# Peptides against a protein of PDB entry 5IXI: the designs that were tried, part 127

Target 1, 141 residues: chain A of PDB entry 5IXI
Amino acid sequence: TPLLDASSLEYLFAQGQYDLVKCLAPIRDPKTEQDGHDIENECLGMAVLAISHYAMMKKMQLPELPKDISYKRYIPETLNKSIRQRNLLTRMRINNVFKDFLKEFNNKTICDSSVSTHDLKVKYLATLETLTKHYGAEIFE

## One batch from the design tools (peptide; made by RFdiffusion4, then SolubleMPNN)

Design b2_p28_6_s4 (from b2_p28_6, 15 letters changed)
Fold by OpenDDE base, seed 3:
Structure b2_p28_6_s4 (fold): chain B 141 residues (1-141), chain A 28 residues (1-28)
Amino acid sequence: as target 1 above (141 residues)
Amino acid sequence: RTEEVIKKIDDFFEEHRKKVNEELEKER
């Protein structure tokens, strides 16, 4: 993996989050129905990474996060709109699965202090490269 | 170190994906 200085990595991570959410870096088109589900789950994974990074920077544990914390502000706006249009049971399922996802990630990685904010930024940017259509191929040459 | 941590995260995400797919199949 290429070596990025701390300031460059911080900038790219912040810009990458903005580009993903605002759809300036649009997610790739699904090739199958299962691929569509995989893309959605990858986006939810990106939300877990972003939220975990935020929590670590604020020196907060998951129980200390606001009760209204959710994936909504950390996924592409187009995907968020799509989810909002689904029926109540589906939305409840997505929310529950995400909460469990975030909890388990925290328990198995963050709470064990095995993951740093640096690691989260690298993983986030690496995933952006594969998840989006035209993003950041030059970053990890 | 970072590569090993990323691999751990990848493995975790893959396990999660499998669980989600299993639940989706049960709904059918």
Scores: peptide ipSAE 0.445, ipTM 0.847, DockQ to the pose 0.639
Fold by OpenDDE base, seed 2:
Structure b2_p28_6_s4 (fold): chain B 141 residues (1-141), chain A 28 residues (1-28)
Amino acid sequence: as target 1 above (141 residues)
Amino acid sequence: RTEEVIKKIDDFFEEHRKKVNEELEKER
C-alpha cells in the first residue's frame, strides 16, 4: 500500500521515468547471462507500463498511437545503445517481442478496466526499487 | 484493490517472461 498522496505519486512516477531512461537510477548489474536477459525484459515491461499510462492519460487506444512507438524512449539509454549494436535479426526479434508484449498487456489487463493510472504508477515505482542499484523511495507498506 | 491489480500485472509479466525464455532457448 502506497504511503504517498496522489500528487506525490505523480511526481515520483515522472521523476522515476526520467531517472531510469537517463540512467540517473542505473539498472543493477547482471549476475548471469540469464539475469541480464531478465533485466532487459523488466526494462521492456517498464516501457509497456509507461506507454500504457500515457495512452490511458490521453484516452487513446494502442492502435491510435504513432506507428513508430517503441521501447526506445522508455528504457535506459545504456540498454538502448546496447540493443542498437546488435545484429538486425536480433533487433527484429526484440521489436517483435515488445510489440507482442504491449498488445497482450493491453488485451489482458488494460481492456478489462480494472487497471488505473494509479496502479501503473505504483507498479512502475515498485519495479524501479528492484531493477535499479540504489533506488529506494520508501513509499510502500 | 491495488494489491490485487498489482498481482494481476505481476502474473502477466511472469507469464510473458516464461514465453520469452522459451523463445531464447529455441534460438540457441
Scores: peptide ipSAE 0.435, ipTM 0.846, DockQ to the pose 0.606
Fold by OpenDDE base, seed 4:
Structure b2_p28_6_s4 (fold): chain B 141 residues (1-141), chain A 28 residues (1-28)
Amino acid sequence: as target 1 above (141 residues)
Amino acid sequence: RTEEVIKKIDDFFEEHRKKVNEELEKER
């Protein structure tokens, strides 16, 4: 549970998104190849959280979301560049998996409202703290 | 409540993590 009020949480969530994407809060170095994949997966998860939060705030379901809303805008720029360098088939697979991921999560966040925007912000910031090298003020309990 | 929801999110992410890993390994 966060110790911050709603206004502070909103600010930190916005700043955290910016810091992650702009690599101001750089992601941690992988310890193994599998750890590297896990880090990438967490980044993609962060994109799902950010997009879902956006959709909830706009009261939009997936079919209503702009076509350009993808993980590309919501993951670290370094990772985005890395993915772009991969072959077309791999990129297509990543896109397909992400779309399915986002679609199913949309049912939980928008369709049945089992997840609130508050929950998404908490999860995002908590993950950001463990995902990045130096980020984190331990504002959660 | 928030902790319970976070756990649900974690479980959901774990389920999809397997799918992502499978697809990423195909680039090898």
Scores: peptide ipSAE 0.442, ipTM 0.856, DockQ to the pose 0.489
Fold by OpenDDE base, seed 5:
Structure b2_p28_6_s4 (fold): chain B 141 residues (1-141), chain A 28 residues (1-28)
Amino acid sequence: as target 1 above (141 residues)
Amino acid sequence: RTEEVIKKIDDFFEEHRKKVNEELEKER
């Protein structure tokens, strides 16, 4: 596979986000209940990547992000609906864990500056290939 | 460099995977 230039990578990253959220690239079917939880974790990770990328592009740190920032608009709509059907306590816990996850990740990406926006795009697209049923553009080795 | 960074991200995600999974398990 040929190397992608910056513009191509940016385009694919944006399209990938849209496809994931709108379920145009549907997530794979869980093999077990535990696998289902793993899929949800991967989706939440995708949300962290997307939000962190946004923050880095805007040169924003965590304190500048909305207080009620959530995974909801960054995960598949089907999964979002599923989570909303769960009991209140579970939803609260998921939200709290996500906030901690996002906070710690941003400390490593923004504060440590060890991760670039390029890295986030690559990770996002690579995960998308394994997380979804049919997404496999083979855009990078 | 990118491969090394991706590995670091993977390790970080794995570290948090258990925590998120435990919260989901509390539905039971």
Scores: peptide ipSAE 0.441, ipTM 0.857, DockQ to the pose 0.486

Design b2_p28_7_s1 (from b2_p28_7, 19 letters changed)
Fold by OpenDDE base, seed 4:
Structure b2_p28_7_s1 (fold): chain B 141 residues (1-141), chain A 28 residues (1-28)
Amino acid sequence: as target 1 above (141 residues)
Amino acid sequence: SSRLQKTIQEIDEFFKKWSKKAQEILNE
């Protein structure tokens, strides 16, 4: 992992979030149906990282986050549209899975404080490179 | 650093676990 100063890492993290959500860095094409599900789950994971980072920066615990916080603002817009077109039961299940994911990760990052904001940025950018088509300058191996 | 690599690995393992759990829940 290359050494980046704090300001550079912050910039790359912010830009990476924007690129993912706005589909400037489009997600890779699924090779199979299961691969498609894996990609979707990775996107939800990216949302968890982004929200957890936000919470840590604001020194807020999960119950203190706005009630309207969801994966929708932190995943590719194309995927968000796809999810909205699915039936109600599926959408409810996705929402429940995400809430549980976020809750458990919150315990790891905020409650237990075993993960730093720096760690989250590195993980986010590294995952972004594997999740998207030919993203960026391949900062991480 | 070794700490960073270990932390990233722990996050990876956590994501892998939840990805599997998510698939199981969605298939119920």
Scores: peptide ipSAE 0.370, ipTM 0.834, DockQ to the pose 0.668
Fold by OpenDDE base, seed 2:
Structure b2_p28_7_s1 (fold): chain B 141 residues (1-141), chain A 28 residues (1-28)
Amino acid sequence: as target 1 above (141 residues)
Amino acid sequence: SSRLQKTIQEIDEFFKKWSKKAQEILNE
């Protein structure tokens, strides 16, 4: 595997976020309905990682984040469009699940462990490789 | 490093747990 220095990792992480959201690195096709749900949950997880990384970089605590924080800017645009087509109750449930996810992740992983921004970048890119169709094959060989 | 591997594993386990929980909540 290639050695990734800090600057390279920062670049790849930023580009990876952009590629995921803009669907330049499209998510893999679901094999089943349940697989589709799993993909959606993985995308929400990616949003949690991205937001947590942002908060850490800005030295912000979760309560300091905007109350209307959402996954919308941190998931593939295609998925975001799909979610917006669902009924209000479902969207509310997704929002609640996401907020709880973010909160618990911050409490149990960020605040109570040695997780660093470096760790989040590595996890993000590693997940991106498995979540998308062709991304990152050369990075994690 | 061993630390990094452990950290990633912990995050993976957390995500798996929440994925299951999320699906259960969304199906209510």
Scores: peptide ipSAE 0.366, ipTM 0.833, DockQ to the pose 0.700
Fold by OpenDDE base, seed 5:
Order: sequence, then C-alpha cells, then structure tokens
Structure b2_p28_7_s1 (fold): chain B 141 residues (1-141), chain A 28 residues (1-28)
Amino acid sequence: as target 1 above (141 residues)
Amino acid sequence: SSRLQKTIQEIDEFFKKWSKKAQEILNE
C-alpha cells in the first residue's frame, strides 16, 4: 500500500472532485436501470463526502451551511443535466433524499469523532476509482 | 491501518443503507 503524505492526498482529493464534476473522469456506464440508480446514489454520496469534508475543514455545523445547499455542484455535470430533465416531483424527491442523507451522515460524523477529513478523502478517492471508467490514480487496492 | 479500514467499512455500510432507502422513496 503506497504511503501518501497529507499534501499529496489533499491535492489528489481536490483534483478528483474537479475531474468528477467536469466529467474528465467520466462515470461508468450503467448495466441496468437499477445499476443506473446505484450510480446516481454513489454520486450523491460523493457530494455528501465533499460537503462534509468542507464543513469539517471549516469547523462548520450543518446549520451554518447555506440553506439552499445542493448536490448540483458536486456531481458529474452529465448527471446533473439528466436530473434536470426529470419531472418536478422526482426532482423534489431527490432533493429531499439528499438533504436527509447529508444530515444523517453529518450526525454520524459528529457522533463518531473517529471519522476524520483524512478518512473522507480516502473514501472519496477509493469510490472515484470504482465509479469512473478509467480513473488512473490507482492509489488504493 | 485497522482504524481506517473499520471507518471505511462503516461509511460503506451507511451508503448502502441510504441507497436502499433512497430507492424506496423514489419508487413511491
């Protein structure tokens, strides 16, 4: 297992976020409709990780985050466009699910002080490698 | 480390739980 120093991990995490959102690291093709839903949920999870990491770094609590916080800036642009094409009810449900997801995850991270920003970066990058087609970081086994 | 592995596993389980919940809500 390669040893990454803090600076290297921070760089890779930042670059990974950019690559995911800008589709420079495109997400894998869904094999089924259910697989497509799983991919979307993974992307929403990536958004939760990114936002939670930001909040932890800034020592911010959830109430201090913008009230209109959304996944839109933290998921692949292609997926965001796809979601925008869905009907209002579906979009509302997605928004509600995401907000609940973010809230519960942050409650977990607050309650479990063992979860660090380092852990979130590792999880993010590891998921990025499995979620995308050809992301070549190959940092984790 | 063992701590990191445990933490990642817990996050994975959490994501799995919410993925299932999200799908149930979207299918309503």
Scores: peptide ipSAE 0.371, ipTM 0.835, DockQ to the pose 0.679
Fold by OpenDDE base, seed 3:
Structure b2_p28_7_s1 (fold): chain B 141 residues (1-141), chain A 28 residues (1-28)
Amino acid sequence: as target 1 above (141 residues)
Amino acid sequence: SSRLQKTIQEIDEFFKKWSKKAQEILNE
């Protein structure tokens, strides 16, 4: 946020990624089946933000990233385990949707707009507050 | 800033669009 200095934002962004993936900041409980799908999609969105931020920091385009890049290291471990238990067709569909999501996000938002690494960190932390049970209640007050 | 708020809103709208698309594909 505009209220956080650059150093604090860098620290919070790094710690937030770690806490989300390691489930130290657990995602909220779904209220309905559709809510569960929404939570999953938000987690995939968090992966898109994290990967895009990484690519921008390394000054590389998405096609220059390893071909095996995936959401697996950027979502909660519990969700990753849940996805692995689904049938092959479903897993393939999730992977394809994610790759298309990442590609289109890069083309339309990163390449064609003025989105910065700062913007991505703010969006990531803001989403983390709404996605998790108890995380960061004081960050954006 | 107004720029930051606009950027975040654009990202939010993009995520909502893809969420709907993802659900449609998974239901096929």
Scores: peptide ipSAE 0.367, ipTM 0.833, DockQ to the pose 0.676

Design b2_p28_7_s2 (from b2_p28_7, 19 letters changed)
Fold by OpenDDE base, seed 5:
Structure b2_p28_7_s2 (fold): chain B 141 residues (1-141), chain A 28 residues (1-28)
Amino acid sequence: as target 1 above (141 residues)
Amino acid sequence: SARLQEVQQKIDDFFKEWSKKAQKILSE
């Protein structure tokens, strides 16, 4: 496996976030309705990873983050637009589920010091490769 | 490394469990 130095990994992680949100690395097409849900959940997971990484880098606790923090800025713009088209109840549920996801992830992985920022970058980039159509970083292959 | 693989697996497992919970809530 290729060994990336810290600076290279940081760059790739930042660029990957930008590419995902701006749909420069478009997410793969769903094969079924359930696959579509899985893709959305993975995107929400990417948001959790990105937010958690930010919090760790700033040495901030989750409650110290802005109260308006959400998945919206950390998922593909196309998905964000899709979610906005859904009814109010569904959008509320998504928001609540995401908040619980972020909180639980932080408690189980970040607070116990078992996960580092390096681990989050690796997970993010690895997921990006499988989530998107042709994102060919091949960093970990 | 073994540590890295273990951590990645832990995150994967968490995401899988969360996805199940999320789907249950959103389907109600």
Scores: peptide ipSAE 0.488, ipTM 0.888, DockQ to the pose 0.685
Fold by OpenDDE base, seed 1:
Structure b2_p28_7_s2 (fold): chain B 141 residues (1-141), chain A 28 residues (1-28)
Amino acid sequence: as target 1 above (141 residues)
Amino acid sequence: SARLQEVQQKIDDFFKEWSKKAQKILSE
């Protein structure tokens, strides 16, 4: 497999975030309803990774993050539009689920200092390859 | 490395369990 140094990883991580959000790397088509739910959850996970990475880079703890931090700008725009079309109660539930997701992730993985920004970038890119249709297959081959 | 693989697996396991939890909450 190709050597992926720190600079390359940083670039690919940044580009991958952009590609996912802007749907330049479109998410894969769901095969079933459950698969669709899994895809959405993976997208929320990607947001958790991105936000956690941001927080770590800024040396910020979760309580120090903006109170209105959201998944909205960290998920595919198509999914964001889909969520916006859902009723208020559903959107509130999604928001609450995400906040709990982010909190729990930080408590169990970030706060114990066992996970580095490098780990998050690797996980992000690896998930991006499986989540999207045809993205960066060569990166981890 | 072994460490990297362990960390990745830890994250994967967390996401898997959270997905189940999320489905339970959102299906209510």
Scores: peptide ipSAE 0.488, ipTM 0.888, DockQ to the pose 0.687
Fold by OpenDDE base, seed 4:
Structure b2_p28_7_s2 (fold): chain B 141 residues (1-141), chain A 28 residues (1-28)
Amino acid sequence: as target 1 above (141 residues)
Amino acid sequence: SARLQEVQQKIDDFFKEWSKKAQKILSE
């Protein structure tokens, strides 16, 4: 577990986001239906981390974020396409669940200042390693 | 550091709890 300086961590975090969204680091194949659901939830979690990080960097609270903020630009494009093909009710449920996720995360971690942007970067990269097929950063072993 | 590990565990616990809630909601 080598220590990363702020600049290195910032770079890896930015690159990791790009790799995940653009599917350059493709998500792992589900082993079961439940595993597939878990993978999707983890992707939504990655979106929560990314958005929360953005908000913290801009010194914004959730109510100050754009109303149209969505997971769409923060999850793998393949998953985004898959979700778009689902029926309206399912998509509405996903949207609502995500909004609740983001709100709950913010209330429990961001609002009380118990979590820093540094923590979010670490969590993001660590999750990326387990979520994707061959992402070999292994920075936080 | 101990602090970092503690924070990471806190986030992990939250994600696990949320995942269970999400599954329940999406299954309804």
Scores: peptide ipSAE 0.487, ipTM 0.888, DockQ to the pose 0.675
Fold by OpenDDE base, seed 3:
Formats: structure tokens, sequence, C-alpha cells
Structure b2_p28_7_s2 (fold): chain B 141 residues (1-141), chain A 28 residues (1-28)
């Protein structure tokens, strides 16, 4: 259970997004190759959470979002650079997979009104704590 | 709360399933 009131949660959510993208809260080192893939997927998940939160706050559906919306602005800059170094086919696949991820997430959670913006902020910060090396610790009880 | 934990778990489960799907596609 979060120990934060609404105002504090809003602040930390905004700061957490900034810290993740700017690598001020660096992602943890992978223990194995598969762990590396899991970390990347979690980062993409963070992008889904952030975008979905944005859409909900703006009362927008996915088709109303910019057509060029992607994970690029919502993942660590280091990971974004890594992805850009991969071949074109791989990058296309990542883009397609992410779009499907975002669409399916919204269909199964947001459209059903089962998830609130509050839930997304909590999930984002909780994941940030486990995904990064040193971020947070006492936000939740 | 129980509701909050349920929602968090739902999101976790979805992410895990997506991860499996993504790995399969990207490994081709």
Amino acid sequence: as target 1 above (141 residues)
Amino acid sequence: SARLQEVQQKIDDFFKEWSKKAQKILSE
C-alpha cells in the first residue's frame, strides 16, 4: 500500500518518468542474456504505462493519439540508443510488437475502466523501484 | 488495499504474457 497522498504520488510519478528516461535512475545490470531481454521488456512496459496514463488524463483514445507515438520518449535513453543500433528489421519488429502491446493493454485494462490513473502511477513507481539500481525504497508499505 | 493489489497483479500478468510473445517474435 502506498504511503503517499495524491499530491506526493503525482510529483513522484512525474519525477520518476524523468529520472528513468534521463538515466538519473539507471536500470539494473542484467544477470544473464535473458535477464537483459526481460529488462528491456519491462522498460517497454513502463512506456505503455506512461502513454496510457497520458491518454487517460487527456481523455483520449489510442486512435486519437499521434500516429508516430512510440516508446522512444518513454524509455531510458541508453536503451533507446541501443535499439537504434540494431538492424532495420529488428527495429520494425520492436515497433510493431510495442504497438500491439499498447493496444492490447488499453483494450484489456483501460477500456474496461478497471485501471485508474492512480493505479498506473503506483505500478510505474513500484516497477521503477525493482527495475533500477538505487531508486526508492520506502514509498510503499 | 485488496483492490490495488489485484490491479497490480493483473498488470504484472499481462506484462509477463506480452514478454513471452515479444521474445518469440524477436527471436525469429
Scores: peptide ipSAE 0.488, ipTM 0.888, DockQ to the pose 0.657

Design b2_p28_7_s3 (from b2_p28_7, 20 letters changed)
Fold by OpenDDE base, seed 5:
Structure b2_p28_7_s3 (fold): chain B 141 residues (1-141), chain A 28 residues (1-28)
Amino acid sequence: as target 1 above (141 residues)
Amino acid sequence: SSRLQKVQQEIDNFFKKWSEKAQKILNE
């Protein structure tokens, strides 16, 4: 297993976020409708990781985050466009589910597991490699 | 490390549970 120093990991994490959102690292094609839903949920999870990392780095609590915090800036642009095409009720449900996800993740997992920013970067990059088609970082075994 | 592996597993478990919950809500 390669050893990444803090600076390298920070760089890769930042670049990975950019690549995911800008679709420079495109997400894999769904094999079924359920697989498509799983991919979307993984993308929303990536948003939760990114937002939580930001909050931790800034030593901010969830109430200190913008009230209109959303996944929109943290998921692939193609997925964001797809979600925008769905009906209002569906979009509202997605928003509510995401907010609950973010809240529960920060209140339970981060707190109970003593998750660090390092852990979040590792999880983000590891998930990015499996979520995208040809992301070639190959950092993790 | 053992700690890192444990944390990663806990995050995975949480994501799995959330995904199941999300699908239930979205299908209602």
Scores: peptide ipSAE 0.414, ipTM 0.865, DockQ to the pose 0.749; fails the geometry check
Fold by OpenDDE base, seed 3:
Formats: structure tokens, C-alpha cells, sequence
Structure b2_p28_7_s3 (fold): chain B 141 residues (1-141), chain A 28 residues (1-28)
């Protein structure tokens, strides 16, 4: 947020990624089946933000990233395990949707809206606060 | 700032559209 200094924001962003992936900040319980799908999509969105931030910091375009780049290392481990248990066709569809999501986000939102690494960190932490059960109650007060 | 709020809203709108698209594809 604009109330946080750059050093604090860098620290919170790094710690937030770790806490989400390691399930130290567990995602909220779904209230309905559709809510469960929304939570999964938000997690994939978090992966898009994290990867895009990484690419921008390294001054890389998406085609320059490793071809095997995926959401697996950027989502909660529990969700990753759940996806691995789904059938091959579903997993292929999820992978394709994610790759298209990442590509189009970079081509349209990052480029057209002049999004900065600062903007991505703010969005990541703000989403993390609403996505998880107890995380970050004091960050955006 | 107004710029920050605008950027956040643009990201939110994009995520919403893709969420709907993803659900449609996965239900096919």
C-alpha cells in the first residue's frame, strides 16, 4: 500500500508468497462448490502475479522464461496436490488455461496499463488478505 | 493514489473475466 515503505513491502511480499505456498497462511474454506472454484482461480491468479513480478524483476519477456514454467510452485501445496489427483484431461485443461492467462495478462494488462512491480506486490498482498483465513488483518488497516 | 486504484481495478476486472472463461472451459 502507499502507507508501506519500499523495504517493508518487499519483505511482506516475499513472506506472503512463502506463507501461501507452504500453507502457513491457509486459504479460506469454500462455502459452496462455486466458491471452491473461485478460490482455485484466485490461487492461479496469485501465481500469475508472482511469475509476472519475477519476469519484470529479471527484465525478461514471457517467451524468455523456461518453457516448463507453471503454477505448481506458486500455489498452495494442498491445492497442488488436489490438482495432481485429477484426471489427465482436466490437468491438461488447467495447464492450458493458466498459460493463456499468464500470456494474455502480460500482453494486455502489464503492457497496456503500465503496471509496475510495486502494483503487483500491492495486488498480491491485498488478494492474500481476502483469500486466506487470518492473514494480514493489520497490513491494510 | 488514483493511479494505484485504477491499476488494481484493471487487474481485478481481468481476473474476473478469466475466471469465467476458465470455468466455461473446465465444464466442457
Amino acid sequence: as target 1 above (141 residues)
Amino acid sequence: SSRLQKVQQEIDNFFKKWSEKAQKILNE
Scores: peptide ipSAE 0.409, ipTM 0.862, DockQ to the pose 0.732
Fold by OpenDDE base, seed 1:
Parts: sequence; structure tokens; C-alpha cells
Structure b2_p28_7_s3 (fold): chain B 141 residues (1-141), chain A 28 residues (1-28)
Amino acid sequence: as target 1 above (141 residues)
Amino acid sequence: SSRLQKVQQEIDNFFKKWSEKAQKILNE
């Protein structure tokens, strides 16, 4: 396992976000319908991690984030397209769930665990490995 | 480090709990 210094981790984190969103690292195929839901939830989690990291880097509190902050720029484009095809009620529910997710994560987990930007990068990349088909195995194995 | 592992585990636990909660909400 290669040693990841701060610069390398920053690079990999940035690249990982790009790869996930642009589907260069495609998410794994769902084995079941429930697995598909789990994958979506993981993607929303990835968005929470990315946004939280951004906020921390910018020293922004949640109330300072744009009111229209959403998962849309932080999830795979294919998933975003899929969500946009769902009915209005479902999309509203997803939006509400995500906002609650982001709020609770920042108000509880980040505060309770004293999470750092480093921690978020590690979690993001580790989750990216399990979420996508073939990504990061050589880094975390 | 032990701290990193603890933090990662707590994040994992949160994600798990939230996933369950989210599924219930989305299925309502």
C-alpha cells in the first residue's frame, strides 16, 4: 500500500470527485433493487462528504451555504439524470432527505468526532473504491 | 491511526443509520 502524503491525497480526492461525477469511475451495477437504493444512498453520502469538505475548506457554516445547495453536482451524472426522470414528489423527497443528511452529518458526526478534511478525503476515496466497479484497489488493498 | 479508524467507523455508522432512515422516508 503506497504512502499517501497530504498532496497526493488532495490530488486523489479531487480526481476521485471528478471521476465519480463524470462517470469515468462508473458506479457498480446493482445486484437487486434494494442494492440500487443502497448505491443511491452511498452516492448521496459522497455528496455530503464532498460538500462538507468544501464547506470546511472555505470555513463556511451550514447556514452560510447557498440555500439551493444540492447533491446534483456531486453525484454521478448518470444517477442525476435518473433522478431527474422521477416524479416531482420523489425528487422533493430526495432533496429533503439529502438536506437532512447534510445537516445531521455536519451538526452531529463532524462535531462529535472532530472530523477533519483529511478524514473526509480518506472516507471519500475508500467509499469510492467500494461504490465503483474498478477504482482505487491498488491504493487501499 | 487509531483516531482515524475511530472517525472512519463513526462516519460509517452514521451512513448506515442514515441509509436506513432515508429508505424509510423515501418509501413513505
Scores: peptide ipSAE 0.408, ipTM 0.863, DockQ to the pose 0.751
Fold by OpenDDE base, seed 2:
Structure b2_p28_7_s3 (fold): chain B 141 residues (1-141), chain A 28 residues (1-28)
Amino acid sequence: as target 1 above (141 residues)
Amino acid sequence: SSRLQKVQQEIDNFFKKWSEKAQKILNE
């Protein structure tokens, strides 16, 4: 596994976020309906990581984030379009689940494990490797 | 490092737990 210095990691993390959202690194094809749900949940997890990283970098607490914080800007655009086609009740449920996810992650995992921005970048990139079709194979060899 | 591995494992565990919880809620 190649050593990634801080600058390289920062670059790869930023580029990885862009590639995921813009579908330049497309998510893998679901093998089953449940696999599709798992992929969606992983994408929401990626949004949690990205938002948490943003908050930490800005030295912001969760209550200081915009009240309308959403996963929409942090998940693949294709998935976002799919979610927008679902009925209102389902979308509300997804929003609630995500907000609870984000809150709980920050209140527990980040605080209890003393998670750093470095840790979040590593997790994000590692997840990209498994979530997308061909991304990052050379990074974690 | 051992610390990094521990942190990554904690994040993995959390995501797994919430994935299951999310699916349950969304199916209600």
Scores: peptide ipSAE 0.410, ipTM 0.864, DockQ to the pose 0.718

Design b2_p28_7_s4 (from b2_p28_7, 19 letters changed)
Fold by OpenDDE base, seed 2:
Structure b2_p28_7_s4 (fold): chain B 141 residues (1-141), chain A 28 residues (1-28)
Amino acid sequence: as target 1 above (141 residues)
Amino acid sequence: SSRLQKTIQKIDEFFKEWSKKAQEELNK
């Protein structure tokens, strides 16, 4: 089991984000239609974690983030392409759900708890292990 | 640590709840 010190964790977190977005660590194949929706929701969750981590690192509050903040740069490009092909109403709903998700996460978890950037990195990497096909096999052994 | 485990559990529970809400909203 590798020792995940602060420097190693920072590196793995950065690389993990890149691998997820660029589909170098492809998400797992859905077993059912509902599983597909669950995977998409997990990807949106990953975006929430990444954005929240960014905000914390920059010491920014949510209102200080760009108003057009989006999941687009924080989810797998394949999923982003899929969402862009959906109708306008569906895309609007996804955007609204995501904005509410991000807001509530920050209110209930970031602002009102002892959650640290370290915790977010751990959660992010742990989720990558289950969300992607073969990522993290060596990291969590 | 116990703190970390509790934190991760809290995040997991939150994500689970919002996953359900998201699906409900998208199914309208």
Scores: peptide ipSAE 0.471, ipTM 0.888, DockQ to the pose 0.648
Fold by OpenDDE base, seed 5:
Structure b2_p28_7_s4 (fold): chain B 141 residues (1-141), chain A 28 residues (1-28)
Amino acid sequence: as target 1 above (141 residues)
Amino acid sequence: SSRLQKTIQKIDEFFKEWSKKAQEELNK
């Protein structure tokens, strides 16, 4: 119920991205191996949200984005280091899955629906609160 | 708003389906 004006939301979104990547808001500890995979997928989802938001703000289509667009700059640095330690085949699979995720998200959600940058910021911050340890003050609800 | 809630729900559902596909791919 807290009222967040556009400027406040923009600030929180920008700060949230920084906090996630720099691990100032560390991701929660996995409870199981599958939970660990879910956390990684959530982080990749955060990357998709951030990239899609950027593209929408710049009024750019996916083909206009760099060909080597990657999750690396949009996920926690600790996770990025972990992924880099995995074998080549695994890293290739992750890259391919992410690219497909980004493409499908933009086609099915951004292009085929009325999703706005505002919606993406809300989703990002809401996910950040559940993904990280003790982040925020329950801005939503 | 109702629109926002519906939009967030759609995004959540999409992420859920993607997660399944991702896990399937990584298990190959």
Scores: peptide ipSAE 0.468, ipTM 0.887, DockQ to the pose 0.663
Fold by OpenDDE base, seed 1:
Structure b2_p28_7_s4 (fold): chain B 141 residues (1-141), chain A 28 residues (1-28)
Amino acid sequence: as target 1 above (141 residues)
Amino acid sequence: SSRLQKTIQKIDEFFKEWSKKAQEELNK
């Protein structure tokens, strides 16, 4: 469909990232504490997808990425604020877990030539629809 | 496409496995 052409998908992907980070598309309310953890992990996954997409667009390998790259600017601002309020040890663990996540994703998925930026955008938008409260499912219906 | 679906499935499976590992690490 025209909605899924390259230009439209690029726009939707960019807008979706903005909406998620700026909380214009707020994440869904957790049903349980475990659900809350799952939501946070999904947000970190969204960051991995966004960073990986960025790296691919810039034709950069993971080791070539700036060392200061983190999840912070790729997750909802509300979640980022929440994480910053946690103790140092917890924040360090989150950082390490995320770095491992990004590294493993790169090694097991991104290094596969079969994965394209198109695939990442589709996955990102599909996850965004399930992760947020009211984000339209119009894209893939 | 079948290729796209398989790729998405692969990513989904990876995320699922990672989430388990992350939870184990954060619970320490």
Scores: peptide ipSAE 0.470, ipTM 0.887, DockQ to the pose 0.665
Fold by OpenDDE base, seed 4:
Structure b2_p28_7_s4 (fold): chain B 141 residues (1-141), chain A 28 residues (1-28)
Amino acid sequence: as target 1 above (141 residues)
Amino acid sequence: SSRLQKTIQKIDEFFKEWSKKAQEELNK
């Protein structure tokens, strides 16, 4: 079980999102090209967690979310800039992959499971620890 | 709790599988 109470977890989750996006908690350096791709995929996963958490808090289903919802506001700004510099086809593919990611996650974990907002916060912070260079939430014993 | 750990594990497994699918799609 996590060491933090609900209020502390809520605070750390909010701060963690801010730190990730604003690069105050910079993502780790890739060791290989494949590692770089894995890091980007993890960032997209973080966006899925953040958006899903938002939807659950507002008691909204995926179809009720804005049509233009994207990963752009939920990933590190440096990564967002990097993606924007890629060619149109690549960007379209990334957008498509992310939309499918969000949809499948919503169906399998939000709609058809007992996943709570608490669970999403824990997963988010735990991933943040491994994704960034020196960030440590220390949620678990 | 055991429930939380199991839930996190399920999310981890989902992300792992999706990462593979994403890589395959982006390499097309």
Scores: peptide ipSAE 0.471, ipTM 0.887, DockQ to the pose 0.672

